# Peptides against a protein of PDB entry 3LCN, part 5

Target 1, 96 residues: chain A of PDB entry 3LCN
Amino acid sequence: QYTENLKVIVAEKLAGIPNFNEDIKYVAEYIVLLIVNGGTVESVVDELASLFDSVSRDTLANVVQTAFFALEALQQGESAENIVSKIRMMNAQSLG

## One batch from the design tools (peptide; made by RFdiffusion4, then SolubleMPNN)

Design b1_p9_1_s2 (from b1_p9_1, 4 letters changed)
Fold by OpenDDE base, seed 4:
Structure b1_p9_1_s2 (fold): chain B 96 residues (1-96), chain A 9 residues (1-9)
Amino acid sequence: as target 1 above (96 residues)
Amino acid sequence: SLKDKIASL
Protein backbone atom coordinates (compact mmCIF):
# COMPACT_ATOMS: atom_id res chain seq x y z
CA GLN B 1 0.00 0.00 0.00
CA TYR B 2 2.69 2.48 0.99
CA THR B 3 5.01 1.44 -1.84
CA GLU B 4 2.55 2.38 -4.58
CA ASN B 5 1.77 5.73 -2.99
CA LEU B 6 5.47 6.35 -2.44
CA LYS B 7 6.17 5.75 -6.13
CA VAL B 8 3.67 8.48 -7.02
CA ILE B 9 5.16 10.84 -4.44
CA VAL B 10 8.75 10.27 -5.59
CA ALA B 11 7.70 10.73 -9.21
CA GLU B 12 6.24 14.14 -8.33
CA LYS B 13 9.52 15.12 -6.68
CA LEU B 14 11.56 13.97 -9.69
CA ALA B 15 9.27 15.94 -12.01
CA GLY B 16 10.53 19.13 -10.39
CA ILE B 17 14.13 18.56 -11.48
CA PRO B 18 15.15 20.74 -14.44
CA ASN B 19 16.61 18.95 -17.47
CA PHE B 20 16.02 15.50 -16.00
CA ASN B 21 16.56 13.07 -18.88
CA GLU B 22 15.64 9.78 -17.21
CA ASP B 23 12.32 7.96 -17.15
CA ILE B 24 10.54 9.45 -14.13
CA LYS B 25 8.36 6.43 -13.43
CA TYR B 26 11.27 4.00 -13.67
CA VAL B 27 13.54 6.02 -11.39
CA ALA B 28 10.75 6.47 -8.84
CA GLU B 29 10.09 2.74 -8.88
CA TYR B 30 13.78 1.99 -8.44
CA ILE B 31 14.16 4.38 -5.50
CA VAL B 32 11.21 2.76 -3.71
CA LEU B 33 12.60 -0.70 -4.48
CA LEU B 34 15.93 0.21 -2.89
CA ILE B 35 14.21 1.68 0.18
CA VAL B 36 11.94 -1.31 0.83
CA ASN B 37 14.93 -3.62 0.47
CA GLY B 38 16.73 -1.95 3.35
CA GLY B 39 18.47 0.97 1.71
CA THR B 40 19.55 4.03 3.67
CA VAL B 41 19.66 7.59 2.40
CA GLU B 42 23.39 7.27 1.79
CA SER B 43 23.30 3.85 0.11
CA VAL B 44 20.40 4.79 -2.15
CA VAL B 45 22.09 8.04 -3.16
CA ASP B 46 25.32 6.15 -3.89
CA GLU B 47 23.45 3.71 -6.11
CA LEU B 48 21.58 6.43 -8.00
CA ALA B 49 24.71 8.55 -8.45
CA SER B 50 26.49 5.60 -10.04
CA LEU B 51 23.64 5.12 -12.53
CA PHE B 52 22.53 8.68 -13.32
CA ASP B 53 25.32 11.21 -13.78
CA SER B 54 23.05 13.86 -15.29
CA VAL B 55 21.81 14.86 -11.83
CA SER B 56 23.98 16.22 -9.02
CA ARG B 57 24.53 14.16 -5.88
CA ASP B 58 22.93 16.92 -3.80
CA THR B 59 19.79 16.84 -5.93
CA LEU B 60 19.61 13.05 -5.64
CA ALA B 61 20.05 13.32 -1.88
CA ASN B 62 17.17 15.79 -1.72
CA VAL B 63 14.93 13.39 -3.66
CA VAL B 64 15.85 10.39 -1.52
CA GLN B 65 15.43 12.28 1.76
CA THR B 66 12.01 13.43 0.56
CA ALA B 67 11.10 9.79 -0.09
CA PHE B 68 12.03 8.76 3.46
CA PHE B 69 10.13 11.67 5.00
CA ALA B 70 7.13 10.90 2.80
CA LEU B 71 7.19 7.26 3.90
CA GLU B 72 7.14 8.38 7.53
CA ALA B 73 4.25 10.74 6.81
CA LEU B 74 2.28 7.95 5.12
CA GLN B 75 2.86 5.68 8.12
CA GLN B 76 1.57 8.43 10.39
CA GLY B 77 -1.66 8.70 8.42
CA GLU B 78 -1.00 11.55 6.00
CA SER B 79 -2.69 11.05 2.64
CA ALA B 80 -0.63 10.59 -0.51
CA GLU B 81 -2.65 13.39 -2.12
CA ASN B 82 -1.62 15.89 0.57
CA ILE B 83 2.04 14.92 0.29
CA VAL B 84 1.97 15.22 -3.50
CA SER B 85 0.36 18.65 -3.20
CA LYS B 86 3.09 19.84 -0.84
CA ILE B 87 5.81 18.61 -3.17
CA ARG B 88 4.13 20.26 -6.15
CA MET B 89 4.05 23.56 -4.29
CA MET B 90 7.71 23.21 -3.34
CA ASN B 91 8.61 22.45 -6.95
CA ALA B 92 6.81 25.60 -8.08
CA GLN B 93 8.48 27.74 -5.42
CA SER B 94 11.91 26.43 -6.39
CA LEU B 95 11.30 27.51 -9.99
CA GLY B 96 10.12 31.00 -8.95
CA SER A 1 13.08 22.04 7.29
CA LEU A 2 12.27 19.58 4.53
CA LYS A 3 10.83 17.21 7.11
CA ASP A 4 8.48 19.89 8.38
CA LYS A 5 7.30 20.65 4.86
CA ILE A 6 6.53 17.00 4.08
CA ALA A 7 5.19 16.01 7.51
CA SER A 8 1.51 15.74 8.32
CA LEU A 9 -0.49 18.95 8.68
Scores: peptide ipSAE 0.032, ipTM 0.655, DockQ to the pose 0.028
Fold by OpenDDE base, seed 1:
Structure b1_p9_1_s2 (fold): chain B 96 residues (1-96), chain A 9 residues (1-9)
Amino acid sequence: as target 1 above (96 residues)
Amino acid sequence: SLKDKIASL
């Protein structure tokens, strides 16, 4: 399925967070794991917030929502490369 | 919206 592409996409989103002190690849992998195992935006945010108190809940929510929208986009046929490019542009604009 | 930014071609 789309798990490997989603990991890359989520990692790109996490890379836009200033002063993020966690392992980006590890956190991206964990987010995808939670999503594919039936997690919701709220439940995944709750889990991440309990583990990483250095990142605001709102920032985590933005990352997780991006992951869900990216998954939908992949399922609708958009390429991972296009999604990554959009996220990179959003990071440069300091949005969320 | 964030959804539009991610999903739009």
Scores: peptide ipSAE 0.035, ipTM 0.650, DockQ to the pose 0.028
Fold by OpenDDE base, seed 5:
Structure b1_p9_1_s2 (fold): chain B 96 residues (1-96), chain A 9 residues (1-9)
Amino acid sequence: as target 1 above (96 residues)
Amino acid sequence: SLKDKIASL
């Protein structure tokens, strides 16, 4: 199981959102919880959008899709550190 | 795609 690493990865992605006014660790934990309990990109985005209206749906979708891709990468043997580094670079180049 | 970006960085 990659739950803890995925939380770190999702938190890094959330940290790239400008003016994000939520507890990053809490939101990351919640996203991972939804995913491991059978959530899909659509269902997780719907849930997050209902809770955090200060963030656009497109930004939320980008975060959630990143989580799913990160999970796949972890399962294929990619290290959490490498994934975090990639996301950090992406954060520096985009707004969400 | 985002998947490609994650894989390529």
Scores: peptide ipSAE 0.033, ipTM 0.659, DockQ to the pose 0.027
Fold by OpenDDE base, seed 2:
Structure b1_p9_1_s2 (fold): chain B 96 residues (1-96), chain A 9 residues (1-9)
Amino acid sequence: as target 1 above (96 residues)
Amino acid sequence: SLKDKIASL
């Protein structure tokens, strides 16, 4: 499975959110947990939005969508390191 | 798109 790599990837994405006050590792772990247990973008966003009102729904959706795309990339043979690098670069620019 | 960014850099 790709759970551990996905946790790292999601954590990198979360690290790009300014003024994010939640535990990044915890949130990343929770997102991956929801995804591997059959969550969809919509259901995971709904769950996160109910827990973290300090982050906009759009920002949460961006994080979750990134996770799903990262999972697809992993399944297609992309390395976790490459994905992390891409996300880090995007973080330096803007969330999206 | 975000998908393209992840998949194609």
Scores: peptide ipSAE 0.034, ipTM 0.656, DockQ to the pose 0.028

Design b1_p9_1_s3 (from b1_p9_1, 6 letters changed)
Fold by OpenDDE base, seed 1:
Structure b1_p9_1_s3 (fold): chain B 96 residues (1-96), chain A 9 residues (1-9)
Amino acid sequence: as target 1 above (96 residues)
Amino acid sequence: SLEDKIKEL
């Protein structure tokens, strides 16, 4: 199972969002919950957009897509630490 | 693009 690692990964992605007004840990947990219960990129984005209007739909879509790619990477044997490092670098580049 | 970088995970 990859749920705990995926929560950490998604939290790292959320931490890169400027002026994010929601609890990062809670949102990360909820995203992972939706994914492991059969959510698609579109359905998860729709759910999040309905709950959190302080962040754009495009930003949410970026987070959710990252989560799905990270899950695939975990399933292919990539370590959570490596994925987190990549996202941290991407956050820095995105804000730069 | 950012998406391309994400696919590198």
Scores: peptide ipSAE 0.044, ipTM 0.676, DockQ to the pose 0.030
Fold by OpenDDE base, seed 5:
Parts: structure tokens; sequence; C-alpha cells
Structure b1_p9_1_s3 (fold): chain B 96 residues (1-96), chain A 9 residues (1-9)
């Protein structure tokens, strides 16, 4: 069970988006819901893009991909706290 | 890239 930790992680990622005008907790919860229900990166991005027009598709893709990587990290035993710290640092820097 | 940046999570 990584749902709650993943929500926290995704919320941290969303917090790095400038001019984001949606409820971060709500969007994070929805992303995690879609992932645990079998969504792929593409299908989750498609869903989010259809619902939220305040964020570009590319930005959404960045968030969703991060979520999938974070989920894998959790499954491999990395702590949520460590993942959050990494994302926080990434939010403060340019992404590759 | 994004993947390169976060692959170590």
Amino acid sequence: as target 1 above (96 residues)
Amino acid sequence: SLEDKIKEL
C-alpha cells in the first residue's frame, strides 16, 4: 500500500508548478487514483488534460511520469520522505 | 531529461 505516500509525493511535485490554480491535494489524489486503477502515463495525462486546462499537457506529463517513477521507488523500498526531498530539490531546479 | 533527473528516486 503506497497510495497515501504517493499522494504526498505527487502533491510535492504539483507544488512546483507556477500559476497552478487547482487544488493540489485534489489533483494529487486523482492522479494516484488513476494510476492505481491501471492507468498508463498516456491515459492519465489524457484524462488530466481533459479536466484541467490551467496546466499544459507537457507539464501534466512531467507530473505523471514523476508519479510513476516514485511509485516504483516506493516499491523498491525507498522512503516517501526521501523521495519528497528529491522532488523538492527538482522543483527548485530545471528539469532535464 | 526528466527520466534522467528522477531515475534515482
Scores: peptide ipSAE 0.040, ipTM 0.662, DockQ to the pose 0.029; fails the geometry check
Fold by OpenDDE base, seed 4:
Structure b1_p9_1_s3 (fold): chain B 96 residues (1-96), chain A 9 residues (1-9)
Amino acid sequence: as target 1 above (96 residues)
Amino acid sequence: SLEDKIKEL
């Protein structure tokens, strides 16, 4: 399982959200917990949206989808460091 | 889109 690396990756994605006022480490941990316990993109987004209203549903969906893609990348052999670097670049670029 | 770029991971 890649839970610890995934937590780091998700935290990096959350760090790119402006005015995010929740505990990044806690939210990242919770997202990973939901995923490893069988959550889907839709169910995880629904759960997060019910708990946190400081971030839009679309932004939450973007974070969760990133987590699933990152998990696939880890399983295919990409390093956590490379994935984090890509996310950091995307955060800085701020593309749609 | 951002999602498309993430798929490149």
Scores: peptide ipSAE 0.048, ipTM 0.669, DockQ to the pose 0.030
Fold by OpenDDE base, seed 2:
Structure b1_p9_1_s3 (fold): chain B 96 residues (1-96), chain A 9 residues (1-9)
Amino acid sequence: as target 1 above (96 residues)
Amino acid sequence: SLEDKIKEL
């Protein structure tokens, strides 16, 4: 299902954040939960920013936007494995 | 930009 694949994808994105002090699996699960329950980029970022202060709002926005585009890619038929590979390559490079 | 890269997904 999309939700389980999206959790893996978001976790991969979070793993690329330097000095990230939160539990990756926990945060990834929460992001996906908010998205599937009708969250927008703005509302999800607001929620995350209220809970976690160890990461900047801009970084959170970057993660959330990635999740939304990944979900669209999944719906268009791209495999989760391909999306994860792309994100892993992005993590190895500079974010931005 | 990063957004452009993400849109390649």
Scores: peptide ipSAE 0.039, ipTM 0.666, DockQ to the pose 0.030; fails the geometry check

Design b1_p9_1_s4 (from b1_p9_1, 6 letters changed)
Fold by OpenDDE base, seed 2:
Structure b1_p9_1_s4 (fold): chain B 96 residues (1-96), chain A 9 residues (1-9)
Amino acid sequence: as target 1 above (96 residues)
Amino acid sequence: SLEDKIKSL
């Protein structure tokens, strides 16, 4: 299912954030919940920013945008494993 | 750009 794969993908993206103080699994689950319930990049970022002040708004926007594009990639037939690998590589390179 | 890379997923 896209939902479960997206949780894994978002968690991988969050794991790349230095000094992230929140529970990765919890935040990933919440992001996916907001997306599947009709959230937009802007509305999801607004919600997250209101709850978590340890991460900049720009960083949150980067995570959320990644989630939306990952969902599109899944729907287009790309495997979750490939998407996770790409994100892991991006995290290691600190390209965010 | 980072956005371009994200879109390449």
Scores: peptide ipSAE 0.050, ipTM 0.688, DockQ to the pose 0.029; fails the geometry check
Fold by OpenDDE base, seed 5:
Structure b1_p9_1_s4 (fold): chain B 96 residues (1-96), chain A 9 residues (1-9)
Amino acid sequence: as target 1 above (96 residues)
Amino acid sequence: SLEDKIKSL
């Protein structure tokens, strides 16, 4: 299963959000939980937006979409380390 | 797109 790797990946993405006031590990875990339980981008974003008002909906959508892309990459055989590296580069170039 | 960005890095 990819849950643990996905948590690490999502946490890396969240770490790129400036002035993030939520617990990164908690939010990453929750996102992965929602995804593995059949969540879609839309439903996960809706859930997160209702719980965490310190982050914009657009930023949340970006995080969630990244998670889905990462999951696909993992399933295609890409290593978590490579995905994390890519996200780290993206974090350096964007605000979330 | 974000997908393109992720895949391009």
Scores: peptide ipSAE 0.058, ipTM 0.693, DockQ to the pose 0.027
Fold by OpenDDE base, seed 4:
Structure b1_p9_1_s4 (fold): chain B 96 residues (1-96), chain A 9 residues (1-9)
Amino acid sequence: as target 1 above (96 residues)
Amino acid sequence: SLEDKIKSL
């Protein structure tokens, strides 16, 4: 139901990672696939870490957690456009 | 923090 919007959102988050060498669209699609098939933050991070050693586990965890928060936001009625805008701002600010 | 910003989504 929210898979296509979630793919766009996750792709935006991945686009903020410096020196990311993987296909963003493919990785975003895979993350969403794992989530809709019952993955947890921990299990999805474990899977991604086993596939991509060029990205730190902490960075992967940040991406995956963002995906789960975004999914909840979508379910609560927030638009995909708003969520993407927030992530884009976060990418630009580079502040925690 | 970054996490706080993420939670604000």
Scores: peptide ipSAE 0.054, ipTM 0.694, DockQ to the pose 0.030; fails the geometry check
Fold by OpenDDE base, seed 1:
Structure b1_p9_1_s4 (fold): chain B 96 residues (1-96), chain A 9 residues (1-9)
Amino acid sequence: as target 1 above (96 residues)
Amino acid sequence: SLEDKIKSL
């Protein structure tokens, strides 16, 4: 039910990572797929770390945790637009 | 839990 909005949200988070060389839309889709198929924060991070060595494990963990929090927010009635706006603000404040 | 909610999607 929330998968499409979650993809947009995760993509926004990924867009804040400097020098990220992967296709953002594809990675966002994959993260959401892993989550809806029963992945945990740890298992999803492990999977991503095995595929992408150009991004630190801590950065990946931050992305995945954001996805889980966003899903909870969606379920509580917050709009995808509001969540995206918050992430965009966080991206602008992030350091490399 | 949040994980339980995810599994219910």
Scores: peptide ipSAE 0.022, ipTM 0.617, DockQ to the pose 0.048

Design b1_p9_2_s1 (from b1_p9_2 with A7E A8K)
Fold by OpenDDE base, seed 1:
Parts: C-alpha cells; structure tokens; sequence
Structure b1_p9_2_s1 (fold): chain B 96 residues (1-96), chain A 9 residues (1-9)
C-alpha cells in the first residue's frame, strides 16, 4: 500500500506552510487517515478547517489536493522520492 | 495541540 509514502509526501507539503504551528507528522498522519477512510477533498478540507483557524481554507485545500494527486501518482507508478522532490521545489515558490 | 483539538470534537 501507499499510506506510509503518502504520510511522508503530505508532511513535506505541510512543511512549506509558513508559521504553521502544529506537529507536522501528526497532521500528515491524520490527513492520510481521513483519505484512506473514504474522505473527499471537500470533506477533508472541512475537517481541517474546523481544527485550524490559523490556516486559510485555500492553503488547506492546496495541501489536501496535493495529497490526492500524490496518491494517484503513486498508484500510477511514480516513486515517492520523485513526488517529494517536486513538492520541495513547489514549497520554495511559497504557499502563503 | 492537534491531539487536544481532535479530542474536543
């Protein structure tokens, strides 16, 4: 399965959020948990928005959409390392 | 913490 790789990928994405004052590993695990238990982009964003007032809905949506795209990429055979590298480059171009 | 927030849901 892809859950462990997805956690790493989502954590990398979260690390790009400026002034994010939460345990990144824990949040990444929670996002992946919601996804593997049938969450949609909208439902996961709604859940996260209810938990984090300090992060904009748009930023949360960007993180969640990235997670779903990453999952699709993993299923299509792309390596976790390649996906992480892409996200790291995107983080350098800012999320906030 | 996130854990505390989740526990309050």
Amino acid sequence: as target 1 above (96 residues)
Amino acid sequence: SLKEKIEKL
Scores: peptide ipSAE 0.057, ipTM 0.690, DockQ to the pose 0.199
Fold by OpenDDE base, seed 4:
Structure b1_p9_2_s1 (fold): chain B 96 residues (1-96), chain A 9 residues (1-9)
Amino acid sequence: as target 1 above (96 residues)
Amino acid sequence: SLKEKIEKL
């Protein structure tokens, strides 16, 4: 369905995290997997926090919330390209 | 790596 597009979107969001030393594509795939298997924002954040102690909980929450909003946007007809562009712009404005 | 971390869960 929207799984593949969501992976691309989440990957773009993860790419904005400074000093994130993990395979972006793999992490994005894992996040999407958790979501499609019934995860909530809180449960997915809890899972990620247990894996990545070098990333703040707030940062993880921001990534996960972005994924859920992106999924809704896709369902409403917004293109993946447009969503990615928005995220890329936000990443460029982030400092630290 | 993430893979290794997940395998340990």
Scores: peptide ipSAE 0.056, ipTM 0.690, DockQ to the pose 0.199
Fold by OpenDDE base, seed 2:
Structure b1_p9_2_s1 (fold): chain B 96 residues (1-96), chain A 9 residues (1-9)
Amino acid sequence: as target 1 above (96 residues)
Amino acid sequence: SLKEKIEKL
């Protein structure tokens, strides 16, 4: 379903963070877990901020918001491949 | 690691 696609999408977004020193797949899985268990943008950001002090809150918020937008896009019929492609292009423009 | 951080919560 959407869960596995969302993990891939979130992982792509995380890959754009400079100097991010964590297991991307693991973090992506955790973010998706929080979302599917009823997390909001604010609550998920709060959780991630408590875990990753080396990443700015704004950067974390950007990742989480992207995840929610991606989930909405998937539900509206956009392919995971298209979403990943868009994120990859945005990553090339630098994530801050 | 993330696992270690989560275990501390």
Scores: peptide ipSAE 0.055, ipTM 0.692, DockQ to the pose 0.197
Fold by OpenDDE base, seed 5:
Structure b1_p9_2_s1 (fold): chain B 96 residues (1-96), chain A 9 residues (1-9)
Amino acid sequence: as target 1 above (96 residues)
Amino acid sequence: SLKEKIEKL
């Protein structure tokens, strides 16, 4: 199931945001919900920006774009574990 | 809370 894997992937990406004081699992679930209900990168970013004014729009866009790329990767047969590993390594470098 | 924020949208 792509939705459940995508939630895990998005949660990993959110975990890389410094000083993010929200329930990561809940936010990840909400992002995936918006995507599966027909959201675009722009519309999802707009929604998140209205909720999290402490996070830059660029950072939110990075999270959302990662979600869409991850969904495509899952559809092409890449494992969720591999995608999570890549994101974890990116988080170690830094997020804005 | 985040839940409250979402419910108010």
Scores: peptide ipSAE 0.046, ipTM 0.682, DockQ to the pose 0.227

Design b1_p9_2_s2 (from b1_p9_2, 4 letters changed)
Fold by OpenDDE base, seed 4:
Structure b1_p9_2_s2 (fold): chain B 96 residues (1-96), chain A 9 residues (1-9)
Amino acid sequence: as target 1 above (96 residues)
Amino acid sequence: SLLDKIKEL
């Protein structure tokens, strides 16, 4: 399936969070685990918020939503490399 | 918005 690619994609998104104090690979793996086991945006955000209070709920929601969009993109045939590149560009841009 | 940009994935 798309599990390994999704881990890489989510890790790239997490890398854009300033002052993130958790292990990026671990958190990315956990997010993907929750998604493949039937998690929704809301349930995954709730789980993450209960574990990590150093990151705002809005930021967590942004990460999780990105993961779901990325999963859809992968299923539609977009390469993991393209998705990672887009996320990297977004990370480099100032947020409005 | 940021979410709109994400939807471009």
Scores: peptide ipSAE 0.037, ipTM 0.631, DockQ to the pose 0.029
Fold by OpenDDE base, seed 1:
Structure b1_p9_2_s2 (fold): chain B 96 residues (1-96), chain A 9 residues (1-9)
Amino acid sequence: as target 1 above (96 residues)
Amino acid sequence: SLLDKIKEL
């Protein structure tokens, strides 16, 4: 379904975080895993916050919220390429 | 926020 595309999208979002010291692909894969297994924004953020103390909870929440929004966009017919492009442009500007 | 920006595009 949308799992592989979502991994790419989440990875692009993570790549915009300055001084992120974790493996981006691995973290993106884990986020998607939690989502497809029924995770909510709150539960996924809680899990990530327990594992990664080098990144603020707010930043993690922003990543997770973006993932859920991207999933909805994919389901509504938006291409993964378009979503990635949007995130890339926003990464060049700022977080938030 | 980035999420808001995505929604705007």
Scores: peptide ipSAE 0.040, ipTM 0.656, DockQ to the pose 0.028; fails the geometry check
Fold by OpenDDE base, seed 2:
Structure b1_p9_2_s2 (fold): chain B 96 residues (1-96), chain A 9 residues (1-9)
Amino acid sequence: as target 1 above (96 residues)
Amino acid sequence: SLLDKIKEL
């Protein structure tokens, strides 16, 4: 059930972006959709940048890279709860 | 961990 867990994880990452004007769950779902359909960091960032101008390309790249690493962590046996907790801590420290 | 590496980016 990597897809649904990844949506939650990506949503948590997006929630840390200050002044984010887009619907978090919508964007998270779209990112995961692109990844599971063969997207790369570069192609997913390009797609997001073409749709949303309220977030910098660097911030988008950070979100997408996090998604890919989170997916790998899930596949290696790390729990979604642990990953979400780590991201939440990261959000509290710095993001944007 | 992988997420720790993300923090270093």
Scores: peptide ipSAE 0.035, ipTM 0.642, DockQ to the pose 0.027
Fold by OpenDDE base, seed 3:
Structure b1_p9_2_s2 (fold): chain B 96 residues (1-96), chain A 9 residues (1-9)
Amino acid sequence: as target 1 above (96 residues)
Amino acid sequence: SLLDKIKEL
């Protein structure tokens, strides 16, 4: 399965959020846990929104959708390193 | 690409 790679990918996405005051590794692990246990974009966002009020629902939705896109990419043969690089690029662009 | 999909959000 892709759980460990997905944790790294989600953590990279979270690292790009300005003023994020939650533990990145903890949140990434929890998102992946919810996904592998059958969560949908909507249900995972709802869960996260109930726990972390310091992050907007739109931002959470963006993170969760990224995780699902990444999972699909992994299943289709894209390397975790390549996915992380793309997300890092996006993070850098959002800062500029 | 994944990056393109993410940018669409």
Scores: peptide ipSAE 0.036, ipTM 0.653, DockQ to the pose 0.028

Design b1_p9_3_s1 (from b1_p9_3, 6 letters changed)
Fold by OpenDDE base, seed 4:
Structure b1_p9_3_s1 (fold): chain B 96 residues (1-96), chain A 9 residues (1-9)
Amino acid sequence: as target 1 above (96 residues)
Amino acid sequence: SLEDKIKEL
């Protein structure tokens, strides 16, 4: 399982959200917990949206989808460091 | 889109 690396990756994605006022480490941990316990993109987004209203549903969906893609990348052999670097670049670029 | 770029991971 890649839970610890995934937590780091998700935290990096959350760090790119402006005015995010929740505990990044806690939210990242919770997202990973939901995923490893069988959550889907839709169910995880629904759960997060019910708990946190400081971030839009679309932004939450973007974070969760990133987590699933990152998990696939880890399983295919990409390093956590490379994935984090890509996310950091995307955060800085701020593309749609 | 951002999602498309993430798929490149």
Scores: peptide ipSAE 0.048, ipTM 0.669, DockQ to the pose 0.030
Fold by OpenDDE base, seed 1:
Structure b1_p9_3_s1 (fold): chain B 96 residues (1-96), chain A 9 residues (1-9)
Amino acid sequence: as target 1 above (96 residues)
Amino acid sequence: SLEDKIKEL
């Protein structure tokens, strides 16, 4: 199972969002919950957009897509630490 | 693009 690692990964992605007004840990947990219960990129984005209007739909879509790619990477044997490092670098580049 | 970088995970 990859749920705990995926929560950490998604939290790292959320931490890169400027002026994010929601609890990062809670949102990360909820995203992972939706994914492991059969959510698609579109359905998860729709759910999040309905709950959190302080962040754009495009930003949410970026987070959710990252989560799905990270899950695939975990399933292919990539370590959570490596994925987190990549996202941290991407956050820095995105804000730069 | 950012998406391309994400696919590198």
Scores: peptide ipSAE 0.044, ipTM 0.676, DockQ to the pose 0.030
Fold by OpenDDE base, seed 2:
Structure b1_p9_3_s1 (fold): chain B 96 residues (1-96), chain A 9 residues (1-9)
Amino acid sequence: as target 1 above (96 residues)
Amino acid sequence: SLEDKIKEL
């Protein structure tokens, strides 16, 4: 299902954040939960920013936007494995 | 930009 694949994808994105002090699996699960329950980029970022202060709002926005585009890619038929590979390559490079 | 890269997904 999309939700389980999206959790893996978001976790991969979070793993690329330097000095990230939160539990990756926990945060990834929460992001996906908010998205599937009708969250927008703005509302999800607001929620995350209220809970976690160890990461900047801009970084959170970057993660959330990635999740939304990944979900669209999944719906268009791209495999989760391909999306994860792309994100892993992005993590190895500079974010931005 | 990063957004452009993400849109390649």
Scores: peptide ipSAE 0.039, ipTM 0.666, DockQ to the pose 0.030; fails the geometry check
Fold by OpenDDE base, seed 5:
Parts: structure tokens; sequence; C-alpha cells
Structure b1_p9_3_s1 (fold): chain B 96 residues (1-96), chain A 9 residues (1-9)
């Protein structure tokens, strides 16, 4: 069970988006819901893009991909706290 | 890239 930790992680990622005008907790919860229900990166991005027009598709893709990587990290035993710290640092820097 | 940046999570 990584749902709650993943929500926290995704919320941290969303917090790095400038001019984001949606409820971060709500969007994070929805992303995690879609992932645990079998969504792929593409299908989750498609869903989010259809619902939220305040964020570009590319930005959404960045968030969703991060979520999938974070989920894998959790499954491999990395702590949520460590993942959050990494994302926080990434939010403060340019992404590759 | 994004993947390169976060692959170590």
Amino acid sequence: as target 1 above (96 residues)
Amino acid sequence: SLEDKIKEL
C-alpha cells in the first residue's frame, strides 16, 4: 500500500508548478487514483488534460511520469520522505 | 531529461 505516500509525493511535485490554480491535494489524489486503477502515463495525462486546462499537457506529463517513477521507488523500498526531498530539490531546479 | 533527473528516486 503506497497510495497515501504517493499522494504526498505527487502533491510535492504539483507544488512546483507556477500559476497552478487547482487544488493540489485534489489533483494529487486523482492522479494516484488513476494510476492505481491501471492507468498508463498516456491515459492519465489524457484524462488530466481533459479536466484541467490551467496546466499544459507537457507539464501534466512531467507530473505523471514523476508519479510513476516514485511509485516504483516506493516499491523498491525507498522512503516517501526521501523521495519528497528529491522532488523538492527538482522543483527548485530545471528539469532535464 | 526528466527520466534522467528522477531515475534515482
Scores: peptide ipSAE 0.040, ipTM 0.662, DockQ to the pose 0.029; fails the geometry check

Design b1_p9_3_s2 (from b1_p9_3, 4 letters changed)
Fold by OpenDDE base, seed 4:
Structure b1_p9_3_s2 (fold): chain B 96 residues (1-96), chain A 9 residues (1-9)
Amino acid sequence: as target 1 above (96 residues)
Amino acid sequence: SLKDKIAEL
């Protein structure tokens, strides 16, 4: 149940990246897949960086770290809706 | 921190 919520959360984070040309839903799914298969922040960032050179490594690291923090938040009882809302506000503030 | 922002209610 965490994986499906995490896909939604990661997709919201990716939606805040300007000029992101990849399929957000697919990339979010791939990030979650890597995490559930034992990926670390570093290994997932390395994988993403090898595939998407149009996005900075720092931006990718921020997305991946957000995913791990969100997973922890979900496990601690935070709702997916609340996490998505927070990320959406952060995206808006970044653009403002 | 980002962790705090995500965890904050």
Scores: peptide ipSAE 0.035, ipTM 0.659, DockQ to the pose 0.028
Fold by OpenDDE base, seed 2:
Structure b1_p9_3_s2 (fold): chain B 96 residues (1-96), chain A 9 residues (1-9)
Amino acid sequence: as target 1 above (96 residues)
Amino acid sequence: SLKDKIAEL
């Protein structure tokens, strides 16, 4: 039930990556797909790193970890809009 | 941590 909101959230995080050469919506969708199918931070990062070499492994790990934390926040009742706003502010400052 | 950063914003 959080899948669509999580896609939006992950897309916002990806939008903060400078010189990102992949389709944001596609990558966000794929990350969420892997997570809902039982992926871990490590396994999802491994998969993404094998597919995309334009971003560092550390950057991918940052995105994936953000997705897991966002999912927890959604489950705790925080709105997707609030989470997106937080990520947008973080993007404006730095990744992390 | 990243979790803390997200929670604190």
Scores: peptide ipSAE 0.042, ipTM 0.671, DockQ to the pose 0.027
Fold by OpenDDE base, seed 1:
Structure b1_p9_3_s2 (fold): chain B 96 residues (1-96), chain A 9 residues (1-9)
Amino acid sequence: as target 1 above (96 residues)
Amino acid sequence: SLKDKIAEL
């Protein structure tokens, strides 16, 4: 499956959040865990918001939505490296 | 959109 690649992708997205005060690798792993166990955007955001108050709900929603879109891209044959590159560009253009 | 950005090659 795409679990390991998705972790890398989500970690890249989290790395773009300024003043993020949590362990990036751990949070990325947890997001992927919730998704592969049937989570939706709303349910995953609710879970993360209950655990982390240093990041806005809107920012969390952006991260989670990115994860779902990345998963779709992986399933359609896009490489993890290309997806990471796109996210890196987005990070350079936006604030958390 | 975010989806479009991810989908772009």
Scores: peptide ipSAE 0.037, ipTM 0.663, DockQ to the pose 0.027
Fold by OpenDDE base, seed 3:
Structure b1_p9_3_s2 (fold): chain B 96 residues (1-96), chain A 9 residues (1-9)
Amino acid sequence: as target 1 above (96 residues)
Amino acid sequence: SLKDKIAEL
């Protein structure tokens, strides 16, 4: 469904975090797993914060919220490529 | 909001 595309999108968002020391693909996969299994923004952020202390809670919340917005965009017919390009542009401006 | 920022790009 949208799972694989969402993983790519979330990975792009994570790639914008400066000095990120975790495996991007692993974290992206885990975020998507939590979302598709009924996670909320709050519950997913709580889970990630408990596992990764090298990234601020605010940064994690930004990533997770982006994932939920991306999922909505996918469901409304926007292509994964367009969403990724938007995130890439945002990453180039600033994050973290 | 973040949603608006994404939509504006």
Scores: peptide ipSAE 0.035, ipTM 0.668, DockQ to the pose 0.026

